# Peptides against a protein of PDB entry 2AUS, part 31

Target 1, 323 residues: chain A of PDB entry 2AUS
Amino acid sequence: ADIKREVIVKDDKAETNPKWGFPPDKRPIELHIQYGVINLDKPPGPTSHEVVAWIKRILNLEKAGHGGTLDPKVSGVLPVALERATRVVQALLPAGKEYVALMHLHGDVPEDKIRAVMKEFEGEIIQRPPLRSAVKRRLRTRKVYYIEILEIDGRDVLFRVGVEAGTYIRSLIHHIGLALGVGAHMAELRRTRSGPFKEDETLVTLHDLVDYYHFWKEDGIEEYIRKAIQPMEKAVEHLPKIWIKDSAVAAVAHGANLTVPGIVKLNAGIKKGDLVAIMTLKDELVALGKAMMSTQEMIERSKGIAVDVEKVFMPRDWYPKLW

## One batch from the design tools (peptide; made by RFdiffusion4, then SolubleMPNN)

Design b1_p11_2_s1 (from b1_p11_2, 5 letters changed)
Fold by OpenDDE base, seed 4:
Formats: C-alpha cells, sequence, structure tokens
Structure b1_p11_2_s1 (fold): chain B 323 residues (1-323), chain A 11 residues (1-11)
C-alpha cells in the first residue's frame, strides 16, 4: 500500500527562493543524469551487477548502483541509481517488493484448495535464506503483505505477491507446494515493484537506454533519455520526509545535522531511529538521515538534533550559506 | 503461462 503519510506544517509562512537549487523537474539533462535513477527492466540471464556495468558503459558513467539484487534468472524492476545518486539505493534495499511468479505444482490440486492454502501464506512466514545468499542462514520471519492469484491453469499458478524486503519467493513457492501436499517449484519470477519503482511508463530496457543515449548524443534529442531517467527523489518517495527552510539547506548539504528550527513541515509517524529523507521546499533531496526524535518531539521541541545526517546528496552550492 | 510483459512506454 502506498501509505499516504500526513504532512504536519510547523511553519506555514516559510517560502522558498525560486532561484536556489535545482528542482527535480528543472535539472539540465547532464545534472538530471548525475542525480538520476533508472527504473530498469532487468532481462533474465545477466546478474544485477553485470546490468549495472552495462548501464555505466551505455551512459558513459563513472558510478552506478542497484536498489536490490535480482537473481540472474529473474526479470523486471531493478532501480539503478546513477553517479551522485548512487548511494540512494540504500533507501530501496529495505523497501517492500512485489513479484509476479509462476508456480508449477508437481501434482493435481483442486483450484479451491490452491486458493485456500495460498491465502494462508498471507502474513508472517518463517524463512531460511538460501545457501547462495550473502545473508546468514538463520531462520527469520518475513511478512507476505498480499497474495493475488491471477490465473490457475491445471498445475500452473500465476500469482502476484507483495513481500517484505528479503523474502525469498522460491522458498515461499516451495512451502506452498508442501502445504498443498504435491510439492511445487518456481517456474518463472518477475519483480513488478521495488518500493516506489513499479511497472509503469518509467520502466525501460537496456535497449531503450542505448537508443535514447544515441538520440541525445548524435541527434541532440534529450527528451527520451530525460524520460528514461527518474530524479533521485523518486527513490525516497516511500520514506518519511522532513522539509527544511532554505536557510538550513546549505548546512545540511555540508553534513551538519538537522536541528528542530530548520524544520518547515514533516510527515506524521516518524519514530526515533527511522530512516528519513530531508527535503527542500522544492522537493529536492538534501540528505538521508536517522531520526533522533519522533514527529511529536520535532513539533514540541524548540531546539535539538532532529536528524543525524548520514548521507548528503545535494551539492553544497545549490543553496547559499545563510549563517 | 507467461509472466505478463512489461509496458513499453517509448516504443
Amino acid sequence: as target 1 above (323 residues)
Amino acid sequence: MPVPAPPRPFS
């Protein structure tokens, strides 16, 4: 669910200077790329790292990173953060995922029983990470947010599944097969969502990127490559946000912690320890940080460190030093 | 059954 977070306004008179910064919609193409995230349709076959290396080659980039590994055989939504945005992928790693999976049953099962048993897998499940994962092989719980059966054709079950980050769909299908009594395996898997990135008009292939880069470099047509790259701010849409005064932006961009007086508005429900996005009043990402206060404490207090700034994205010069 | 094909926004 796209949790609409309430926005609490602390300073309703706070204005922003239109001459300062570079709003996500107003970045020159080169700057847009430097602060970009591609919603890549990863093909089946290559590793997520190989695909990132290809994007770097195609777009002539020094740095890029992906928003969460897809196995070689898995296709679909792979967010690839570019250049100065590369570190924004850390906001995407803990984000929920959606998949469409094809499960093949090893025996005949009545459709009503398939539907009933798969519904029981909504909620908390116990998983052990596969041997091939870099994750310690401890039993852990993972939340299955929803299972939606799309189609049942004999032994083939096509379903959509929303899951907590690091849920293994292959393991889920194995356990569903055991619960059905016939066994099952994952025939196909596609990731259809990674946090704010989904199958929509922003989804592009490696081929699209080759063509769009060519149109820009050889034909001077920037429109396609501009649309193929999302602003880095897209990669933090799922985070709670704190919007700050223009006078606080340069300090945070220099790595200073956000203090309570710098806050103009904030999302409800921030807890101490939450990862938060610090935004300008033009919805530009300044930094990621750890909340040192709750939303309520940030409202009630006149002073103190609101956010421990962990990662700065905004250049130091986009906003003037007003101290 | 195939997994649904992704949308192609620029084709």
Scores: peptide ipSAE 0.011, ipTM 0.520, DockQ to the pose 0.042
Fold by OpenDDE base, seed 3:
Structure b1_p11_2_s1 (fold): chain B 323 residues (1-323), chain A 11 residues (1-11)
Amino acid sequence: as target 1 above (323 residues)
Amino acid sequence: MPVPAPPRPFS
């Protein structure tokens, strides 16, 4: 999520009509909710699906979806995309995750040895998915981006870990315990990040959502519920972006592929096959799609399909048809 | 909104 991407401008004269669309900061409260994502602090106990069902009940919603399952006993950052934004969670599934984990060792190990061995688990690790996972139980490589030991108390090791999507922290702890020679298990786990969503001022509980919905419906105070819901555009902050002309927006909103002439600016380092976010010049999410060209090809070519549009989010009527 | 303190298992 924290990767700063250079922005390459192709058309520095491209303007946007302020009367078209609904920028993330200017959506009426009902529209903001309809295109919203909650940075939920999932409590321990319920499943991620039960929590999504509760949010739908609390906020009187027809649809919602979550940005990657947490086990029942696991707390912390669960992005919940609402209504028309529900499918934006597909951008969060491949995103990196951070956890705080409590590892319990099954024997005494010197602290220096704990620190040294845990440092060796930064980088590429081999894992097999657990039996309870719908994923085929093939051995696969995963990245551990970092391990930060927070506290060591005898046999208890509190640590922060940044990992590639679909890394199993329980399996990591098991392998650390084997490398230490004493064995280990995962006592506690909290997710502290899911791509752009982290433990910050945007993190809300189910109780906060009950209270904030009440303040809006009974007292007419929308401020709290507005702050509790993030615009869907936050869920794509970690993706490479392509910004398009106002004249291209309605076509893409109808499901047309993005062609090279529609591009105003784009991030550097897009590769063919990358998931990209197609944005308006007002930073509104139009669609997600697969890059059919690199950034360099999108700069050098005058024509062709730049993005194969896989999922449209923007309504068809926010921008006029200009073709 | 107060940022929830990360769970500190030893506090």
Scores: peptide ipSAE 0.008, ipTM 0.535, DockQ to the pose 0.053
Fold by OpenDDE base, seed 1:
Structure b1_p11_2_s1 (fold): chain B 323 residues (1-323), chain A 11 residues (1-11)
Amino acid sequence: as target 1 above (323 residues)
Amino acid sequence: MPVPAPPRPFS
């Protein structure tokens, strides 16, 4: 179950004006697209960049970006942030990933030994990025959160794996194969999760997007394209949140840092240096920023900079200037 | 004693 962060209320009397802003569920279709993220089922074959270029062409968009590269041969969950939401991908890049992988062993290994050895790869592993990676080729630790063996058929091992961002499943499988003593390679890989995006009813293909865009533009049917695009707020569900007063929204939307008096409620467990989402009381994303205080400091202090605002998403005119 | 695995980031 997605870790529900505790919500601490600092100001229980804070109200929000229903006439201000555009809650994620109440955006006109054009505005919904401008602040949208597609949970794309990336086909095998194209690069993640080619797929983003196709989405831009299909939906007539100026800008889009993806929440973490999939190799050409890898299918599955690719979050694609649209237009004004494009920069929300920075919240998704560090997010955990899940994959289903098919590992082919180069020799016969007893099933009990396969299960035992694969379980030893849960936890911290040392990886060297492959040559094709844009990441500097330094040895680094990565977390394997879980390995779930789904099926073992002779030399073929189907497994689910939850990993820290930038864990290379191909390298993991190679090391498992070495530990088994027979060697192994990655036969197939699908990404089944990228942070808050998973294989669910929100997962759409490029074909779906073509059809849904045509239904909107030719037939005036908005329902399908509306459902195919998630609000940008979906892309920050996994982040710790700080909810702010209506009077603070316009200042933050202008790029002002969030000060402690602007906080209405916040998640527990925020640490100094954490990436946090600044939200309205209507669950609209105002900005992303770096926490300058812990949750405890934000509760106890009456003043000071709570969040250094790094990226504003909300337009400056959705809320009135109340300063 | 194995340090309890940090809570699954997806749990």
Scores: peptide ipSAE 0.010, ipTM 0.537, DockQ to the pose 0.013; fails the geometry check
Fold by OpenDDE base, seed 5:
Structure b1_p11_2_s1 (fold): chain B 323 residues (1-323), chain A 11 residues (1-11)
Amino acid sequence: as target 1 above (323 residues)
Amino acid sequence: MPVPAPPRPFS
């Protein structure tokens, strides 16, 4: 669910200079690629790492990274952050995921019983990470946000599932099969969402990227490759945001912590310890950081460190140094 | 470059 966050204005008189920065919609094509994220439709077969290596070759890039591993056999939404945007994937790791899964039952079960038992798996579940995961094999709780049964054909159950990051759908299906008393396994899996990235008009294949790069380099047509690459700001849409004064941007771009006087507006419901996106008044991503105050403390206080800056994205020269 | 297979529709 896209939680609409309220925006609280702290300084209603704050203006921005239109000559400073590069808004997400106004980047030259080379700069757009340097600060880009692809909403890739990962094919079944290759690893997520092989796909990232292919994108780097197709687009002639030095660096890229993915917004959360898909197994070789799993298809669908794989965000791939490019060049200077590569580290924005850290914002996508904790983001919720959606999948469509095909579950095969090992015995006959009445449809009403399938529906009733699968509904009981909405909420908190206990999982053990698979042997092949980089995660310690400790029991952990995960949230299942929703289960939507799409189709039931005898022993085959097609369903949509929204889950907390690092929920294993294979393990969920195994537990559902045990609860039904017949056993079950995961036949197919596709990821349909990773935070703000979903199956929409921005979803592109590796073939699309080959063709669109060719149209740009050989035919001089940049439109297709421009549309195939999202601005890095897309990768932080699901985070709480803090918008800052033009006079604070260069300081944060140099790695200074955000202080309370630099805040123009902010989202409601920020807690101490939350990952937040620091934005310009032109919706440019300056940095990611850890909130050191709540939203309420950032409103009420006149001074102090609001955000501990962990990762800068904006170049140091886009805004003038005003300190 | 190896051409990846298209995503399979669910059966």
Scores: peptide ipSAE 0.010, ipTM 0.540, DockQ to the pose 0.064

Design b1_p11_2_s2 (from b1_p11_2, 6 letters changed)
Fold by OpenDDE base, seed 3:
Structure b1_p11_2_s2 (fold): chain B 323 residues (1-323), chain A 11 residues (1-11)
Amino acid sequence: as target 1 above (323 residues)
Amino acid sequence: MPKFAPLRPFS
């Protein structure tokens, strides 16, 4: 999520009609919910699927999906995409995660040795997915981006860890314990980040959602429920983006692939095969797709398919057909 | 005792 991406302008004269579309900040409350993502503080106890089912009941929704499973005992940041935005979770599943973990050591280890050994686990680690994971149990590398020790109290080590998606913190702690020679287990775990979603003012509980929905439905106060739901565009903030001409929006919203002439600006460093967000000039999410060209190819070429459109989010009528 | 406040928002 923290990757700053340069924006390369291909068409500096491209303008957008302010009458077309619904920018994330200008959606009526019902439309905002239909294209929303909740930054949920998942309680410990329930599964991520049970929590999604509760949100659907609380908010009277037909569809919702989560941005990456938390174990029943694990609390914290669970992005829940709503209704028309439900499929935006595909952008969040591969996103980096942060956790705060409590590791309990099974023996006494000097603090200097704890710090030194935990620092060695920054970078690439080899993991096998646990039996309970839907992921095939093959050995795989995962990146640990950082380990920050917050507190050491005897055998208890509180630490922050940033990891590649599908890194198992329980397995990391087990391997740290083996490297320390005493063994260790995960005593507590909280997820503090899932891509662009973090512990901030947007983090809400299930109780908050109950109250905020009642304030809207019973008292006519939409402010709380509006703040509790992020626009779906939040869920793609970490992706490389391609911004398109108003004349290209309706075609992409109909499921047409993005062609090079439709590009106004784009992020640097797009590679062929990358998941990209196709955006309007008003930062509305049109679609997710697979890059068929690099950034450089999209700049240099005058024609061709730039993005294979995999999932449309924008309604077909928000922009006029200009063909 | 480690500050578990980040891990137990309800405790």
Scores: peptide ipSAE 0.009, ipTM 0.506, DockQ to the pose 0.040
Fold by OpenDDE base, seed 2:
Structure b1_p11_2_s2 (fold): chain B 323 residues (1-323), chain A 11 residues (1-11)
Amino acid sequence: as target 1 above (323 residues)
Amino acid sequence: MPKFAPLRPFS
């Protein structure tokens, strides 16, 4: 999520009509909810699916989905995409995660040895998914981006860890315990980050959502529920982006693939096969798709399919058909 | 008492 991507401009004269679309900051409250993502503080106890079902009940929604399962006992950052935005979770599933974990050691280990061994677990690790995972139990490599020890108190080790998507912190702690020679288990776990979603002013509880929905429906106060829901565009901030002409928006919104002439600007470093966000010049999410060209090929070529459109989000009527 | 309070949102 922290990767600043350079923006390459192909058409510096491309303008956008201010009358077309609904920029993330200009959506009526009902439309904002239909295209929303909640940065939920998931409580410990319920499953991620139970929490999504509760949000649907609280906000009177037909559909919602989450940006990556937290175990029942795990608290913290759970992005929940609402209604028409539900499928934006596809952008969040592969995103990096951060956790704060409490590890309990099964024996006494000198602090210097704890610090040295935990540092060796930064980088590539081999993991086997737990039995409860929907993922096939094959050995796989995962990246640990960083381990930061926050506190050591005898046999208890509090640490921050940044990991590749689908890294199991319980399995990491088990392997650290084996490497220390005494064994260890995961006492507590909180997720502090899921891609662009973190512990910040946008983090809300289920209780906050109840109160904010009541303030809207009973008192007519939209402000709280509006702030509690992020625009779906937040869920794609970490992806490479391609910005398109107003004349290309309606075609992509109808499910047409993006062709090279429709591109106004794009991020550097797109590779063939990357998941990309197709954006308007007003930073509205049109669609997610698979890059069929690199950034360089999209610059050099005059024609061809740039993006295979996998999922449209934008309604067909926000921009006129200009063909 | 466990010295670590339950992992709360860091304020």
Scores: peptide ipSAE 0.009, ipTM 0.524, DockQ to the pose 0.033
Fold by OpenDDE base, seed 4:
Structure b1_p11_2_s2 (fold): chain B 323 residues (1-323), chain A 11 residues (1-11)
Amino acid sequence: as target 1 above (323 residues)
Amino acid sequence: MPKFAPLRPFS
């Protein structure tokens, strides 16, 4: 999410018809919900699946899905994609995560030694998934992007940690404790980030959702529920993007692969095999797909399949068929 | 007491 991607323009004359589509900021409230993602503050106690089920009940939804499991005891940022946006969670699963963790040491360790040893855990670490994980228990490398010690109080160490998706903070803390020689355990864990979703003004509770839904349904006040739900496009902000011509939108919305002539602009640094977001010129998410070309190949070639379209989000009727 | 308040779901 923090990587500013350069935008390369292929067609500087490409215009978009303002009458076509529904830009993320201009969706009627019902449509906004249908293409929404909640930045939920998950409470401790319930499973991520129970919380998704509650959101579906609160908001009277048929479908919802979460952007990466939080354990029952873990609180904080749980992106919940709604209705037609439900499948956008696949973009969030591989996204980096940030946590604030409380580590409790099983013995006394000088602060300088705590700081020094925790700094050694920045970078590549070897982890084994916990027994409770559905993931095969193979040793795997994971990246720790940063460790920021926030507070040390005797045996309690509060720290922020940025990690690659599927890094287990409990296992990290266990290994830090071993390296300190005294042992440690995870006392508390909160997720403060999941890709583009952070602890910001968009973070809402289950209680907020109850109240905001009632204000909409009983009082006709849509403002609160509108603010509580992010457009699905938020869930792809961290992906490389390809922006397409209005004439290509309907074809992609019908499940056609994106061909090179449809590209107006694209992010730099796309590699073959990357997950990419196909966007309209109004920053509407059309589809997710696999890049079949690099950015350079998409610039240099006049034809060919640029993106293998895996998941369509946009309705087929938002843009006219221009073929 | 350490300011562990940010880890609490009600902070």
Scores: peptide ipSAE 0.009, ipTM 0.534, DockQ to the pose 0.040
Fold by OpenDDE base, seed 5:
Structure b1_p11_2_s2 (fold): chain B 323 residues (1-323), chain A 11 residues (1-11)
Amino acid sequence: as target 1 above (323 residues)
Amino acid sequence: MPKFAPLRPFS
């Protein structure tokens, strides 16, 4: 998720009207909530669906959705997209994940051997989805980006692991235990990252949300609930971006595909088929779509469909119709 | 608290 993408400017003279749109930092509180994502610390016990239903009740919301299921017993980072932002969770499903796990070994193993064998599980691994997964039970490759051993105490191994989306940590620990020759199981698991959402000052509990909503509704204090909710643009920080002219915004907000003349600047390394975020020059999310061209093709071409627009977020009236 | 408690927030 932390890949700094180069920004290529195609039109250095493109200006934006300050009267149009609502930049992520300048939304009224009601509008901020309507386009918000909570970085929730999910408690152990409830399902991810129960937690989303509680947030809807606490904040008096009609709809919300989560950025990828955590099992009932698993705690930590659960992005919850609110109201008009609900569909932004589609950007978080393919995002990398980080966990901290406690592995319990079923026999004694020297620490040097534990460290050596766990290092061999960095890179490409073959997994079978668990029985409870909606995913077809076919063998599939997944990437383990890194394994960091935090602590070893006899048969207990605490470690941090960065993984490709849909890697099963329980299955990884089972295979590590087999490779060590003694067997192992997952004792505890916490998710510490989901794409751009991590354990930081934006992480909030269900209790925090109750208190912060009360301070807003009863005391008129907006500061806490405003801080507890991230703008929906946070949920797309890890995606490649394309910034468009003010004259193209209303068309895309009406569901028109982005054409090459509408592009002002874009990230390097976009490939055909990539999920991309279409942004205004004020860093507002207009839409998600599928790239129909590479970055290079979007620079070199004067015409054609650059992005097939799949999900519009921006209201149709934030920018004037100039087409 | 248990020495190993990955279900807690990491400080």
Scores: peptide ipSAE 0.008, ipTM 0.519, DockQ to the pose 0.038

Design b1_p11_2_s3 (from b1_p11_2, 5 letters changed)
Fold by OpenDDE base, seed 5:
Structure b1_p11_2_s3 (fold): chain B 323 residues (1-323), chain A 11 residues (1-11)
Amino acid sequence: as target 1 above (323 residues)
Amino acid sequence: MPKFRPLRPFS
């Protein structure tokens, strides 16, 4: 998520009408909720689906979805997309994850050997998905981006780990234990990051949501519930972006593909086949789509389909039809 | 008590 992407300007004269759309920070509270994502601190015990059902009851919502399953016993960062934003969770499924894990060793191992062996698990690892996963149980490679040992206390090893989406920390710990020669198991696991969502001031509990909804409905205080819900645009911050002309917004909001003349600016390093976010000049999410061109092709070409639009988020009436 | 409390937010 922390990849600073260069922004290439294609049309430096493109202006935006301030009367059109609803910028993320200027939505009325009801509209903010309809296009919101909660950075939930999932408690240990319930399933991710039970927690989503509770949020729907607390906030009186018809629809919600989560940005990637946490096991019942696993706590921490669970992005929950609300109402019209529900489909934005698909941008979070492929995003990197961070965890803090407690590994318990089944024998005594010198600290220097623990540190040396755990460092060998940085990079590409071979995993088989667990029996309870919806994923076919084929051997697959996964990236471990980093392992940071936080504390070693005898047979207990506390560590931070950054991983590719769908890496199984339980399986990683099992293989580390085998490499140490004594065996190991996962004693505890917390997710500390899911793409752009991390442990920060935006992290809220189910209890916080109950209180903040009450303050809004009974006391007329919207400030707390407004801060507890992030705009849906937060859920796409890690994606490459393409910013479009006001004249192209309504067409894309109707499900038309983005053509090259509609592009004002774009991130560097877009490849054909990448998932991209189509944005207004006010940083509003219009749609998600598949890049049909590279960044370079989108700069050099005067015409053609730049993005195959897969998922529209913006309502059709926020921008006028200018075609 | 286990020295490792349930993994609370590591700020």
Scores: peptide ipSAE 0.020, ipTM 0.590, DockQ to the pose 0.034
Fold by OpenDDE base, seed 4:
Structure b1_p11_2_s3 (fold): chain B 323 residues (1-323), chain A 11 residues (1-11)
Amino acid sequence: as target 1 above (323 residues)
Amino acid sequence: MPKFRPLRPFS
């Protein structure tokens, strides 16, 4: 998620009308909520679906969705996309995850051996999804991007792990325990990251949401609920972006595919088939789509479909039709 | 027991 993407400018003279759209930081509170994502600290106990249903009740919402299931016993970062932003969760499902895990060893192992063996689990691992997973139980490779041992206390190993989406930390710990020769189990697990969402000042509890909604509705104080909800654009920060002309925004908002002439600037390294975010020059999310061209092709070509638009987020009326 | 519990924020 922390890949700094170069921005290639195709049209350095392209301006944006400040009267059009609603930039993320300039949305009225009701509109901010309708296009919001909560960085929820999911408590241990409830399912991710129960937590989403509670948020809907707390905030009086019709729709919400989560950016990737946490098991009932797992706490931490659960992005919850609200109302019109609900479908932005599709950008978060494939995103990398970070966890902090407590592994309990079933025997005594020298610390040096723990460190050495856990280091061998960085990189490509072979996993089988657990029986309770909706995913087909085929053997699959997953990337472990890093393992950072935070603390070792006898048989208890606290570690941070960065992983590819759909890596099962419970299975990782089981295999580490086998490699150590004593066996191990996952005692505790917290998700500390889901793509662009981290444990930071934006992380809020269900209790915070109750209080902040109350302060807004009863006391007229919108500040807390405004801070507790991130703009939907946060949920696409990790994606490659294409910024479009004001004249192209309404067409894309109506579900038209993005054509090359509409592009003002774009990230480097877009490949055909990549999920991309189509943005306004004011960093508003218009749509998600599939790149039909590489960055290079989008630079070199004068015409053609650049992005097959899959999901529109922007309302049709935020920008005028200029055709 | 480890000083930090995964069930709490590490901040």
Scores: peptide ipSAE 0.026, ipTM 0.628, DockQ to the pose 0.036
Fold by OpenDDE base, seed 1:
Structure b1_p11_2_s3 (fold): chain B 323 residues (1-323), chain A 11 residues (1-11)
Amino acid sequence: as target 1 above (323 residues)
Amino acid sequence: MPKFRPLRPFS
């Protein structure tokens, strides 16, 4: 999520009409909710699905979805995309995750040995998915981006871990315990990051949402519920972006593929097959799609399909048809 | 301000 992507300008003269669209910060509260994502602090106990159902009840929503399952016992960062934004979770599912985990060792191990062995688990690991996963139980590689030991107290090891999506921390801890020769189990787990969503001022509880919705509906105070909901554009901050001309927005919003002439600026390092966010010049999310060209091809070519549009988010009427 | 709920301190 912290990858600063260079922005390459293809059309430096492209302007945007300030009367068109609804930039994230200019959405009326009802529209903000329709295109919102909550950075939820999931409590331990409920399933991620139960929590999503509660949010739907609290906020009187038809639809919502989460950016990656947390087990019932696991707390912390659960992005919940609302209403029209519900499908933005597809951008969050493949995003890296961070956790803080408490590992309990089943025997005494010297601290230096704990540190040395845990360092060996940085990089590529082989995991077998747990029986409860809808995923076929095939061995798969996963990246451990980093392990940071926070505290060691006898047999208890508190650590931060950054991982590729679908890395099982319980399985990691089990393998660490085996490598230490004493065995280990996961005592506690909290997710501290899911792509662009982290533990920050945007993190809210279910209780906060109840109160903030009440303040809006009963007291007419929208400020709290507005702050509790992030714009859907937050959920794509970690993706490579392509910014398009105002004249291309309505076509893409109707489900047309993005062609090269519609591109104003784009991130460097887009590869063919990458998931990309198509943005307006006002940083509004139009659609998600699959890059059909590299960044370099999108710069050098005068024509062709740049992005195969898979999911449209923007309403068809926010920008005029200019074709 | 959402206080960092630390993982419960080692009790």
Scores: peptide ipSAE 0.018, ipTM 0.560, DockQ to the pose 0.055
Fold by OpenDDE base, seed 3:
Structure b1_p11_2_s3 (fold): chain B 323 residues (1-323), chain A 11 residues (1-11)
Amino acid sequence: as target 1 above (323 residues)
Amino acid sequence: MPKFRPLRPFS
């Protein structure tokens, strides 16, 4: 999420009509909720699905979805996309994750050896998905981006770990325990990051949501519920972006593929097959799609399909048809 | 032994 992507401008004269669309900062509260994502602090105990059901009940919503399952016992960052934003969770599934984990060792190991062995687990690791996963139980590589040991207390090791999506921390801890020769298990786990969502001022509890909804409905105070909900655009901050002309927005909002002439600016380093966010010049999310060209091809070509549009978010009427 | 309270956000 922290990779600053260079922005290449293709059309420096492209303007946007301020009367069209609803920029993330200018949405009325009801519309903000319809296109919202909650950075939920999931409590330990409930399933991610139960928590989503509670949010729907608390906020009187028809639809919601989460940005990647946390086990019942696992707490922390669970992005919950609301209503019209529900499908934006697809952008969060492939996103990197961070956790704080408590590993319990089954024997005594010198601290220097713990530190040395855990450092060897930075980089590529081999994992087998657990029996209860919807994923085929094939051996696969996963990246461990970093391991930061926070505390060692005898047999208890508290550590921060950044991982590729679908890395199983329980399996990592098991393998660390095997490498240490004593065995280990995961005692506690908290997710501290899911792509652009982290432990920050945007993190809210289910209790906060109850109170903030009450303040809005009974007291007429929108401020708290507005702050508790992030715009759906937050959920795509980590993706490469393509910004399009106002004249292309309605076509994409109707599910048309993005063609090269519609591009105003784009991030560097887009590869064919990448998931990309199609944005307006007001940083509104129009759609998610698959890049059919590289950044370089999108610059050099005058025509062709740049993005295969997979998921439209923007309503069809926010921008006029200009064709 | 300090009971690590379930990982509340470290302020």
Scores: peptide ipSAE 0.025, ipTM 0.582, DockQ to the pose 0.036

